# Peptides against a protein of PDB entry 3KDP: the designs that were tried, part 61

Target 1, 230 residues: chain A of PDB entry 3KDP
Amino acid sequence: PFLIFIIANIPLPLGTVTILCIDLGTDMVPAISLAYEQAESDIMKRQPRNPKTDKLVNEQLISMAYGQIGMIQALGGFFTYFVILAENGFLPIHLLGLRVNWDDRWINDVEDSYGQQWTYEQRKIVEFTCHTPFFVTIVVVQWADLVICKTRRNSVFQQGMKNKILIFGLFEETALAAFLSYCPGMGVALRMYPLKPTWWFCAFPYSLLIFVYDEVRKLIIRRRPGGWVE

## One batch from the design tools (peptide; aimed at target 1 K164 I167 F168 A175)

Design b2_p28_3_s2 (made by RFdiffusion4, then SolubleMPNN; from b2_p28_3, 22 letters changed)
Fold by OpenDDE base, seed 5:
Structure b2_p28_3_s2 (fold): chain B 230 residues (1-230), chain A 28 residues (1-28)
Amino acid sequence: as target 1 above (230 residues)
Amino acid sequence: ELEELLEKGKKLLEEALELMRKHAELEK
């Protein structure tokens, strides 16, 4: 998100506080849950042909898959960001290069896509209105991510939801998201303004996309063991 | 071990949030 902020010169889509909440609050318990996940049945049964080379290749392939999932996750967040700004009169194309004027407190006549002028305070309210939905979008997408990361090759439906810690992690991150989104004072304290409940569903298509992506990937791996998609 | 790790994580999160809150107040 920060790289896109710099490259595209768009208003900041995600604040530092929300990033910290993701890294420390939402990702910690899930990460721990994955560490204690039961070994996939095939992982334990497969003897590596070459322990040194095969381990390295597998680690790289897994890293690539997680990188792709992370990219889809980011796209979901940005989608929510652009939708909110569009609803407030700022179309995506208009946001390109707008950051400099957007962040300048002395400019109080920044025009939206429809010619309406926005004061600095009004712009910051809209910006902070995006922070919470972006965060919530990440959480919702993480639901799918956490579930799919439970297994390497088997379908989620085959492995099942046996890890109670994972379930707890999903609950914890959701509860945290709800707290940060709806607790009074979070807009002032954390620059996370209240979110309409409907925005929780904005990320669902991307969550589904991640789920489908992983199931397809795993299906390919099962059909073609040792392929480049593994 | 998990409970201890969770507790440590919660404390770190609380500290981070407090720091960020203070920083946000200074930026007003």
Scores: peptide ipSAE 0.015, ipTM 0.314, DockQ to the pose 0.053
OpenDDE base, seeds 1, 2, 3, 4: peptide ipSAE 0.012, 0.000, 0.011, 0.000; ipTM 0.310, 0.216, 0.293, 0.171; seed 3 fails the geometry check

Design b2_p28_3_s3 (made by RFdiffusion4, then SolubleMPNN; from b2_p28_3, 22 letters changed)
Fold by OpenDDE base, seed 5:
Structure b2_p28_3_s3 (fold): chain B 230 residues (1-230), chain A 28 residues (1-28)
Amino acid sequence: as target 1 above (230 residues)
Amino acid sequence: ELDKLLEKGKELLEKAKKLMEEYAKKEE
């Protein structure tokens, strides 16, 4: 997100505090849950392959898959960001290169896509209004990500949700997201303004996409063991 | 211990949902 902010010169989609909340609040328990996840049934039954070459290839392929999931997650966040700004009069094309004028407190006549002028204070309210939905979008997408990360080859439906720590992580991150989104004073303290509950559903298509992506990937791996998709 | 954590998580989630519902009612 921060790299896109710099490259595209768009208004800041996600604050540093929000990033810290993700890294320290939402990701910690899930990461621990993955460390204690039960071994997949097929992993334990795999015949010993060449441990040196196969381990390295497998680690690279897993890393690539997680990288792709991370990209889909980021796209979901940016989608929510662009939708909110569009609803406030700023179309995506208009946001390109707008950062310099957007962040300048001395410019109080920044025009939106419809010619409406926005003061610095008004612009910052809209910007901070995007922080919360972006965070919530990440959390909602992480639901799917955490569920799919439980297994490497088997479908989630085959392995089931046996890890209680993972389930706790899902509840914790959701509760944190709701707290940050709706608790009074969070707009001032964390620059996370409240959002309508409907925004929680904005990320659901992306969560579904991640889920489908992983299920398809795992299906291919099961049908073609040792393929490039593994 | 894991069961206690899970129960705590459920409680927090329920509280969060209530807060969300209250907020939604205020915006109507």
Scores: peptide ipSAE 0.008, ipTM 0.310, DockQ to the pose 0.774
OpenDDE base, seeds 1, 2, 3, 4: peptide ipSAE 0.011, 0.000, 0.000, 0.000; ipTM 0.298, 0.221, 0.246, 0.268; seed 1 fails the geometry check

Design b2_p28_3_s4 (made by RFdiffusion4, then SolubleMPNN; from b2_p28_3, 22 letters changed)
Fold by OpenDDE base, seed 1:
Structure b2_p28_3_s4 (fold): chain B 230 residues (1-230), chain A 28 residues (1-28)
Amino acid sequence: as target 1 above (230 residues)
Amino acid sequence: SLEKLLEEARKKYKEALELIEKYVKEKE
């Protein structure tokens, strides 16, 4: 997210506080949950592999857990960010290069895509309005991602949700998202303004897409063991 | 009382985040 912010020079979609909330509040428990993940039945049935093969498997799991999840979460967050800003009159293309003027307190006539002028205060309100949905979107996407990462080959329906730590993590991140979104004063304290309940659903199609994609992937893996899709 | 508790919790949370932010900035 931060790299896109710098490269595109768009208004800050995710504040530092929000990033910290993600890193500490949403990612930590899930990461721990993965450490205690029950081995898949198909993996357990495999003969002990050589150290090189085991390392490769671990690297793949780590890559899925940190690299892929992070990218997917970021994409979901940015999607929500652009939707919100578009609803407020800022089309994605208009946001490119706007950061400098956006962050300038002395410019009170920044125009949106439709010629509406925005004061600094108004811009900051809409910016902070994006922080919460971005965070919530990450949480919603992470629901799917965490469930996906629980298994490599088995369907969620086959493996089930047996990891209590994972379930706790899902609950925690959801509770945190709700707290940050709806607790009075969070806008002032953490620059996370209240979120309309409808925005919780903004990421669901994306989350569902990822879930379906992964289930299809896993189905292919089950049908073609050792394929490139692993 | 609940509102005060929430406010206090929020304050503590903010302070913790600020400390973490400071720590992160110092390590960068």
Scores: peptide ipSAE 0.000, ipTM 0.232, DockQ to the pose 0.030
OpenDDE base, seeds 2, 3, 4, 5: peptide ipSAE 0.000, 0.000, 0.000, 0.007; ipTM 0.211, 0.211, 0.180, 0.253; seed 5 fails the geometry check

Design b2_p28_4 (made by RFdiffusion4)
Pose (drawn by RFdiffusion4):
Structure b2_p28_4 (pose): chain A 230 residues (1-230), chain P 28 residues (1-28)
Amino acid sequence: as target 1 above (230 residues)
Amino acid sequence: STTFSTVVLIIATVLFIIGFVFLIFYFF
């Protein structure tokens, strides 16, 4: 988001104070939760790991959290900022420029895609209404994430969901977000504004895409263990 | 809008309750 904020001089979809709600808020518990994960094989049947090679974090991993499941999480994140604004007037393209004027506190008279003129606090209360649910489609997508960052070889149907804590992380992560958006306060404290029902289910095809993509990966590997995918 | 917000808060609370049930099953 902060990247395109520079590219398409677009109204900032995801705000800073909004980001210290992901890893400090919703994400903390769900992550702590993996540490409670049983194995995937006789680990005490493999030679010991090797401090020089096979590191904790590596090429094949960052090529995944960043290069892959990372992007698909954003395509879902933006897609609802694009919905929050068009369902409120600003049909996408009439956005490719606004910021310069948009962020102006004096230009209270700015055309949308119909003619309607918006003040400052009038449209910002939509910009923050834009954060508030980017901050969700992110938590929504992290369901499909917290469930495939569960295993690295086994299908979720081979390993199942016996992690009676990771599931808590879900119910928490999600509900925490709702509370962070409906309590009389989170708006005037965090630029968090209540959401309309239709609004939450945005990232859903995307969460389910992240999900399906990861499952198919693992399968390939298990079919071709020396092959390219692994 | 007030009714909706109340419903959402109730559902969220239920979700927490359900979540704590999973912790009870973990500890027992």

Design b2_p28_4_s1 (made by RFdiffusion4, then SolubleMPNN; from b2_p28_4, 21 letters changed)
Fold by OpenDDE base, seed 1:
Structure b2_p28_4_s1 (fold): chain B 230 residues (1-230), chain A 28 residues (1-28)
Amino acid sequence: as target 1 above (230 residues)
Amino acid sequence: DEELRKKVLEEAKKLLEKGKKYLEEYLK
């Protein structure tokens, strides 16, 4: 997200506070949940042929898979960002290169895609309005990510949701997202303005994409043990 | 556990506030 922000010179889609919310509020419990996740039964049954090479290959494959998931997660956030800004009159193309003027407090006549002028205060409200949905989108996509992280090979339907810590993490993330989105004062305290409930659904296609991606990956692994997708 | 969840959320909020202060100081 930060890299795209710098390269595209767009208004900041995800503020530092929202990053902290993700890192401290969203990622901690999932990380803990994964530490206590039970080993997948089928993985435990398979002894590595070569412990050194197989471990290294597996770690690389996992890293690549999570890298792809992270990219999809970021895309989901940016999608929500662009949709909200478009609804407020800023089309994606117009946002390119706009950051400098957007962040300048002394410029109060920044035009949107339809020629409407926006004051600095109005722009910041819209920006902060994007921060919350971006965060919520990340949380919703992380639902899928957390669930799929439980297993490497087995389908979610086969493995089930037995880890209470993982389940707690999902609820905690959701509750945190709801709290940050709707609790009075969050706009001032955390620069996260209230979110329309409909925006929660904006992330669902990406969450579904993560699920489908992982289920397909796992299906391939089950059909072709030892393949490059493990 | 709703009580545990509430506690975690409160702790998370505290951490976020600390982080915010840290960042504000860092960015000055």
Scores: peptide ipSAE 0.006, ipTM 0.260, DockQ to the pose 0.031
OpenDDE base, seeds 2, 3, 4, 5: peptide ipSAE 0.000, 0.000, 0.005, 0.000; ipTM 0.234, 0.226, 0.235, 0.234; seed 5 fails the geometry check

Design b2_p28_4_s2 (made by RFdiffusion4, then SolubleMPNN; from b2_p28_4, 22 letters changed)
Fold by OpenDDE base, seed 1:
Structure b2_p28_4_s2 (fold): chain B 230 residues (1-230), chain A 28 residues (1-28)
Amino acid sequence: as target 1 above (230 residues)
Amino acid sequence: DEELRQEVLEKAKKLLEKGKEYLKEFLS
C-alpha cells in the first residue's frame, strides 16, 4: 500500500499506525497459524534428496505465498479506497498526483472530479474515512487468502478447516478490525473513523472472486498436472 | 521441514516483537 502511495502520489490510504496494526494484528497471527498447517501431502511425501536445496525451495515457496497474499490484500484495500473516494467525488484518475495539493493545508479549494471544492479539513476527513474501510477490507480479503493458501493444489473443500490456530487467527483479526472500527477514540488515536456496517461487505465480492479464481486454478492444475498454471 | 517451520516461527516472533516496539514508540 505504501509503495503505491509513493509511486502514484495519491492521498495516503492508510496511516502508519494502521499499517502497524495490520502487520501485528492481522498478518503475524495468520502467518504463524499457517506454519502449523499440515504441509500439502504431495510436498511432504517427497523424500528430501538434498536437504539444503529442498530447504531453499521451501523458503522460496513460503516467501512467494506471503508476497502474493500481501499483494492481493493491498489490491483489495485499494479497491475499497478508490470506491470510497469515487463516492465522495474523487475518481481514481483524478487522485493521481493529487497528494501534494491534498496535503497542503493552505490550499482549501482542491477540486474533485466534479468541480466541488474541498477544504483541507474536509479532505482529511475523507482521507481518514478511508483508513478503517481499507483495514477492514484487508481483513476480509485475508479470510479468503488464508483459506486458499492452505494448499496449492487441493480445493478448500477437500482440505477442510482443521487448523484450530488458523480459525482462531481469523476470529482474532476480525475482532481487532471490529475494535479498531467501532471503539470510541480510534478516530483520534489511530485516525480510523467509525465504519458503517455496510462497508464490511465491500470486500466480499472481491474475496469471492479470488476464491473462485483460485478454485478454478486448482481444478485446472489437478486436471492438467504440470501445466503453466501451476 | 520441521527446522524450516521453527525458523519461520522464530522470524515471525522477532518481527512481532519489533513491531510492538515500533508501535509503542509511535503511540508515545
Scores: peptide ipSAE 0.000, ipTM 0.206, DockQ to the pose 0.021
OpenDDE base, seeds 2, 3, 4, 5: peptide ipSAE 0.000, 0.000, 0.000, 0.000; ipTM 0.205, 0.219, 0.222, 0.202; seed 5 fails the geometry check

Design b2_p28_4_s3 (made by RFdiffusion4, then SolubleMPNN; from b2_p28_4, 22 letters changed)
Fold by OpenDDE base, seed 1:
Structure b2_p28_4_s3 (fold): chain B 230 residues (1-230), chain A 28 residues (1-28)
Amino acid sequence: as target 1 above (230 residues)
Amino acid sequence: DKKYIEEVLKKAEELLKKGQEYLDEFLS
């Protein structure tokens, strides 16, 4: 997300606090959950023929999968960001290169895509309005990630939702998202303004996309054991 | 219970604010 912000010179889609909340609040529980599942999987794994080589291959494959999921998460967040800004009169194309003028407090007549002038304060309100939905989008997408990560090879439908740690992770992330979105004072303290409940659903297509992607990946692995997709 | 939750929330807000200040300094 931050790389796109720098490259595109768009208004900041995520505040630093929001980033910290993602890193500390939303990523920790999934990481712990995955660590436990990996440990269980490793205990159940037959002795690898070559522990060093097989471990390295597995780590590379995991890293690639997480990298891809992370990209989809970022895309989901940016989609939400662009939708919100578009609803407020800033089309995606207009946002490109706008950051310099956007962040300049002395420019109070920045025009949107429709010629409406925005004061610095108004622009910052819109910017901060994007922080919460972006965060919530990441959390909702992470629901799919948590559900997917239960098994490397088995479908979510085959494995079920028996892992209490995953359920707790989902609850914790959702509770954190709700807290940050609706707790009074968060707009001032964290630059996260209250979110309309409808925005929770903006991330669902991306959660579904991740789910479908992983199910397809797992299906390919099951049909072609030892393939590069594993 | 409500008071405890409010205290925890206040502490969380303070921690997040400190984190933001730290990041703002780092990114400046």
Scores: peptide ipSAE 0.000, ipTM 0.262, DockQ to the pose 0.053
OpenDDE base, seeds 2, 3, 4, 5: peptide ipSAE 0.000, 0.000, 0.000, 0.000; ipTM 0.222, 0.254, 0.232, 0.228; seed 4 fails the geometry check

Design b2_p28_4_s4 (made by RFdiffusion4, then SolubleMPNN; from b2_p28_4, 22 letters changed)
Fold by OpenDDE base, seed 4:
Structure b2_p28_4_s4 (fold): chain B 230 residues (1-230), chain A 28 residues (1-28)
Amino acid sequence: as target 1 above (230 residues)
Amino acid sequence: EEKEIKEVLEEAKKLLEKGKEYLKEFEE
């Protein structure tokens, strides 16, 4: 988010503290949960042809898959950000290059896409209104990521939800997101204003996309053993 | 602001500690 903020010169979609909350609060427990996941049945049953080469290939493929999922997650967050700003009169095209004027407290007549003038205070309210939904969107998309990460070949339906630690991680992540989103004072402390409950569902299409992507990937792996997608 | 941020971080740490306790129970 911060890199896109710099490159595109758009209003900051997510604060640094919220990024730290994602990294330290939402990612750690899930990562630990995956470490305690039972070995996948296909990993246990398949014999590597060349242990050295196959390990390297598998690591590269896993890294690539995570990279692709990460891109989908980022797109989900930015989609939510752009939707909220558009609902407040700022179309995505208009946001490009707007940062300089947006962050200037001496400019109180920044125009939106429809010619409405916004004071510095009003702009900051809208900016901070975007922080919470962006964060929540990432959390909701991470639910899908966590579920699919427990298996590489088997369908989610075949592998099942056996890891209690993973389930706990999902609840912990959700509880943290709810706390940061709805606790009084978070608008001042973390610049995360309260979120309408409906915005929790805006990420669901992206979660579904991740599930579809992963199931298709796994289907390809099952149909083409030893292929480039394993 | 700093106090409120610290409170949030402390709450997050408490959740992480609960997670660690849950992990220990799971290992038993």
Scores: peptide ipSAE 0.006, ipTM 0.271, DockQ to the pose 0.116
OpenDDE base, seeds 1, 2, 3, 5: peptide ipSAE 0.000, 0.000, 0.005, 0.000; ipTM 0.220, 0.218, 0.249, 0.213

Design b2_p28_5 (made by RFdiffusion4)
Pose (drawn by RFdiffusion4):
Structure b2_p28_5 (pose): chain A 230 residues (1-230), chain P 28 residues (1-28)
Amino acid sequence: as target 1 above (230 residues)
Amino acid sequence: SSSIFNYLFLVIATILFLIGFYILFSYF
C-alpha cells in the first residue's frame, strides 16, 4: 500500500497506526500458536541439521512469504479498497491522482465519479473506512495463512486440525478485529470505523485461493520429492 | 438500524470468544 501510494498517487489504503495492529494485535496469538504443533514424521530419524547449510530462514522460504502467498494476500487487500471506494463513488480510475488534492485540507470541493463534492473529514472518514477493512481482508487472508503455515509437507487432511490452540488464535484474531472496529472509540482513537456486512467477505476468494494454492504445492512435492517444486 | 447491526456484530464477536475459550479449555 505505501508502495503504490507513491506509484499511482492514490489515497493511502493502509495506514501506519493501522500496521501496528497486525503483528502486535491480531497476529500475535495465532503465531504463538504454531509453536504448539506436533511433527510430520520421525524427526529423530534424520541426521542432525547442519549449521552452515539449511538455515532457519532461507531463499526457499522468503520466496514464499514474500514472493508468493505474500502477494496473493495484497491482491485481496487492495481489491476491497477498490470496492469500499467505488461502492461509495470513486470508481477506481478516478483515483489515479487524487492524493495530491485529496489530502488537501482546504480543497473541500472534489469531484468523485458522479459529481458529488466531498469535504475533507467527509472523504477521510472514508479513507479511514478504507484502512479499517484493509486491516480485515488482511486478518481474513491470515486464516488461510495460519492454516498452511501449519504444515510444510502434509496436506491439512493428512495432519488435521488437532491444534486446539491455533484454532483459538483464529477466533481471537478475527473477533479482535471486529471489536477494534465497532466499539464506540476505535474510530476516534485508531481511524477504525464500523463496517457494513457485505464488507467483510471481500478477501474471501483470496483467502481460499491462498489456501488452495498451498495445498497443491505440497502435493506435487509428495508426488515428486526431488522435483523442482520442492 | 446501524446501532442494531453494531450491537449484533459485537454479540457475534463475543460468541466467537466464548467458543474460542471453550475450545481452548478442551486442551486441558

Design b2_p28_5_s1 (made by RFdiffusion4, then SolubleMPNN; from b2_p28_5, 21 letters changed)
Fold by OpenDDE base, seed 1:
Structure b2_p28_5_s1 (fold): chain B 230 residues (1-230), chain A 28 residues (1-28)
Amino acid sequence: as target 1 above (230 residues)
Amino acid sequence: SEEEERKKVLEEAEELLKKGKEILEEAL
């Protein structure tokens, strides 16, 4: 996902510190949830007929599923980023190749899509305004991931949210997002400005998309046991 | 209490943030 920023030369939507907060704070709980699900599945697995090949196939399938979810997560973050910048006068097409001028402190007349000139300081404020919503979008999308990860084959609606670890993970991610979004000094420390409540809802369509994707995947698996989608 | 759990989670988040900053300072 971050390769798109390098390829498109758009303003950086996430600071390095924010990326580290994602990696350390948000990815840990999903990893724990996955480890628990894997352990629970290993308890339920009758000895695989061939433990080496069946492990490899399962690891590949899991890796592909997480790769796809990660792409949807990235798309959600990018969508939020582009919406915020568009609301501030920077249309997505205008952002292409703008990074060089955006990051140049000596250029104080970078024009938006409407011809408004932006100082370096103003541009950095808008950039940092994107960091928190982008992070929150990732967290909200990860809620869907955590819920999906709990159910390998059954619908989320069938198994319910009985896992206390999942609920704790959702709470932890939400608390981290709230802390980073609203704690005083985060604007300076993490380049994260306070989030307007409306931006929490920007991620919900993508969370829903992930749920729909996973339910469709599970439906396909249930209809075609032994298919390539498992 | 739910409030104590929230406080604990916030403390854990602050610790993670501190570790992240330390890693960043070492990496930059």
Scores: peptide ipSAE 0.000, ipTM 0.254, DockQ to the pose 0.082
OpenDDE base, seeds 2, 3, 4, 5: peptide ipSAE 0.000, 0.000, 0.000, 0.000; ipTM 0.207, 0.237, 0.200, 0.230

Design b2_p28_5_s2 (made by RFdiffusion4, then SolubleMPNN; from b2_p28_5, 22 letters changed)
Fold by OpenDDE base, seed 2:
Structure b2_p28_5_s2 (fold): chain B 230 residues (1-230), chain A 28 residues (1-28)
Amino acid sequence: as target 1 above (230 residues)
Amino acid sequence: EEEKLREEMLRKAEELLELGRKILEEAL
């Protein structure tokens, strides 16, 4: 998110504090949950391959898969961001390069895509209104990611939801998202203004996309063992 | 209405946290 913010010179879609909350808060329990996940049923049946080459290839493939999922998460967040800004009169094309004027406290006549002038305060309210749904979108997408990451080859439906720590992680991150979204003072403390319930649904298509992506990936791996998709 | 919604969502968050804690306590 931060890289896109710099490259595109768009208004900040997600505050640094909220990014830290994702990295240090929402991801910790999920990561722990994965450490306690039971070995896949197929792992014990794997023929011994060359341990050195297989480990390296496997680590690279895992890293790539996580990178792809992370990109989908980011895209989900940005989608929500652009939708909110568009609803407030700022079309995505208009946001390109707007950051310089957007962040300038002395410019109180920044025009939206429809010629409406926005004061600095109004712009910041809209910006901070985007932070919460961006964060929530990431959390909702992380639901799928967390459930997916518990297995490499097995379908989620095959492995099931046996890891209690994983389930806890889902509740914890959801509760944290709700807390940050709706707790009084979060707008001041974290620049996260209250989120309308409707915005939670903006994340669901991307959550579903991750599920579909991973199930397809796993299906390909099962059909073509030793392929580059593994 | 917004205040009521906030309170409701906070209550739900607390309930989820409590449930999560129980699950964790049972799992550890």
Scores: peptide ipSAE 0.019, ipTM 0.398, DockQ to the pose 0.743
OpenDDE base, seeds 1, 3, 4, 5: peptide ipSAE 0.019, 0.015, 0.000, 0.013; ipTM 0.398, 0.281, 0.236, 0.307

Design b2_p28_5_s3 (made by RFdiffusion4, then SolubleMPNN; from b2_p28_5, 21 letters changed)
Fold by OpenDDE base, seed 3:
Structure b2_p28_5_s3 (fold): chain B 230 residues (1-230), chain A 28 residues (1-28)
Amino acid sequence: as target 1 above (230 residues)
Amino acid sequence: DEEELRQQVLKEAEELLKKGKEILEEAF
């Protein structure tokens, strides 16, 4: 998200502190959960692995999976961001290059796509209104990621939700999202205004898409072991 | 004071994250 902010010169879609909360809060617990499941699975599947070749393949597969999922998360967040700005009169095409004027406190007549003038304060309210649903979109997409990362080859329906640490991770992410979205003072502290409950559902199509994509991928791996999809 | 409220909210968030880590460490 921050790279697109710089490259497209658009208003900031997600605050730096919120990004840190994602990286430290929502990503660490899942990573620990997955590390534990991998350790448990490796204890059960001790065939003599060549530590150099199998580690490299595993690191590449993990890097590709996280890279693809991270891109889908970012796309979901940006979709939500553009929808909110469009609902407030700023069409995506008019956001390109707008950052300089958007962030200038002395410019109080920035026009939206319909010719309505926006003060600096009004623009910042709209910007901060985008931060919360962008964050929540990432969290909801991470639910799907956590569920799919449990298994490389088996369907989630075959392995089940037996990992208590994963369930705790999902709960922690959800609790953090609820806290950041609805706790008084978060608008001042983290530049996140309260979220309309309806915006939680905007992320569900992306979570479903990831889930379907991964189940199809796993189905292909099960039917064609050693294929390019592994 | 907005700064005091900001510090309080950040402290509460850090405490929640710490408790979460402790629960995870106990679960392992």
Scores: peptide ipSAE 0.005, ipTM 0.261, DockQ to the pose 0.130
OpenDDE base, seeds 1, 2, 4, 5: peptide ipSAE 0.000, 0.000, 0.000, 0.000; ipTM 0.249, 0.210, 0.223, 0.249; seeds 2, 5 fail the geometry check

Design b2_p28_5_s4 (made by RFdiffusion4, then SolubleMPNN; from b2_p28_5, 22 letters changed)
Fold by OpenDDE base, seed 3:
Structure b2_p28_5_s4 (fold): chain B 230 residues (1-230), chain A 28 residues (1-28)
Amino acid sequence: as target 1 above (230 residues)
Amino acid sequence: DEEEERQKVLEEAKKLLEEGRKILEEAL
C-alpha cells in the first residue's frame, strides 16, 4: 500500500503507524500459532527435521503470505479507500497527483471532482476516515489467510479449528480492529476515525475470494500431487 | 523532531496494543 501511495502520488491511504500495528500486532500471534502447529506436527511425525526442506517450506509460506495473499489484501484495502473517497467527492482519477496539494496546509481550496472546495482540515478528516476501514479490511482478509495457512494440502474442513492459539489470534486481530475503530482518542493518536459497522462487511467478499481460491488450490494439489500449483 | 514524534506515537500504539491483548486475554 505504501508503494502505491508513492508511485501514484495519492493521499495516504494508511498511516505508517497503522502499518506497523498490522505488521507487529496482527501478524505476530498468527506467526506464533503457525510455529506451534509446525512444532506439533513435527513431534507427531517423529521424522528428523531436514533444515533444507524446512527452509524451503518456510520460504513457500512466506511467499504465500507476502505474495499473492498480500496483494489481495492490498487490493481490498485500496478498493475500500477509493470507495470512501469517491463517496466524499474524490473520484480515483482526480486523486492521481493530488498529494502535493492535499498535504499542503496553506491550500484550503482543493477542489473535488464536483468542484467543491475542501479545507486542509476537511481533507485530513476524510484521509483519516479511510485509515480505519483500510485496516479493518486487512484484518478481515487476514482471517481467511490464517485459516488457509493452517493447512497446506488438506481442506480447512478436514483439519478443523483445533489450534487454540490460532483461534486466539483471530480474536486478537478482531478485538484490535474494534479497539482501534471505536476507542475514544484513536482518531488523534493513530489518525483513525470511527468506522461505520457496515464497512466491516466490505471486506468479506475478498476474504471469501481468498478462501475459495485456496480451497481450489488445495483441491488441485490433492488431485495432482507434484503439480506446478504446489 | 518529526521522527521523534513518530517514535513516541509508535511506542504509545505498542502500549495500547499490549493493553488490548491483556483485555482480550482476560475476556477469553
Scores: peptide ipSAE 0.006, ipTM 0.253, DockQ to the pose 0.072
OpenDDE base, seeds 1, 2, 4, 5: peptide ipSAE 0.000, 0.005, 0.000, 0.000; ipTM 0.266, 0.242, 0.221, 0.198; seed 2 fails the geometry check

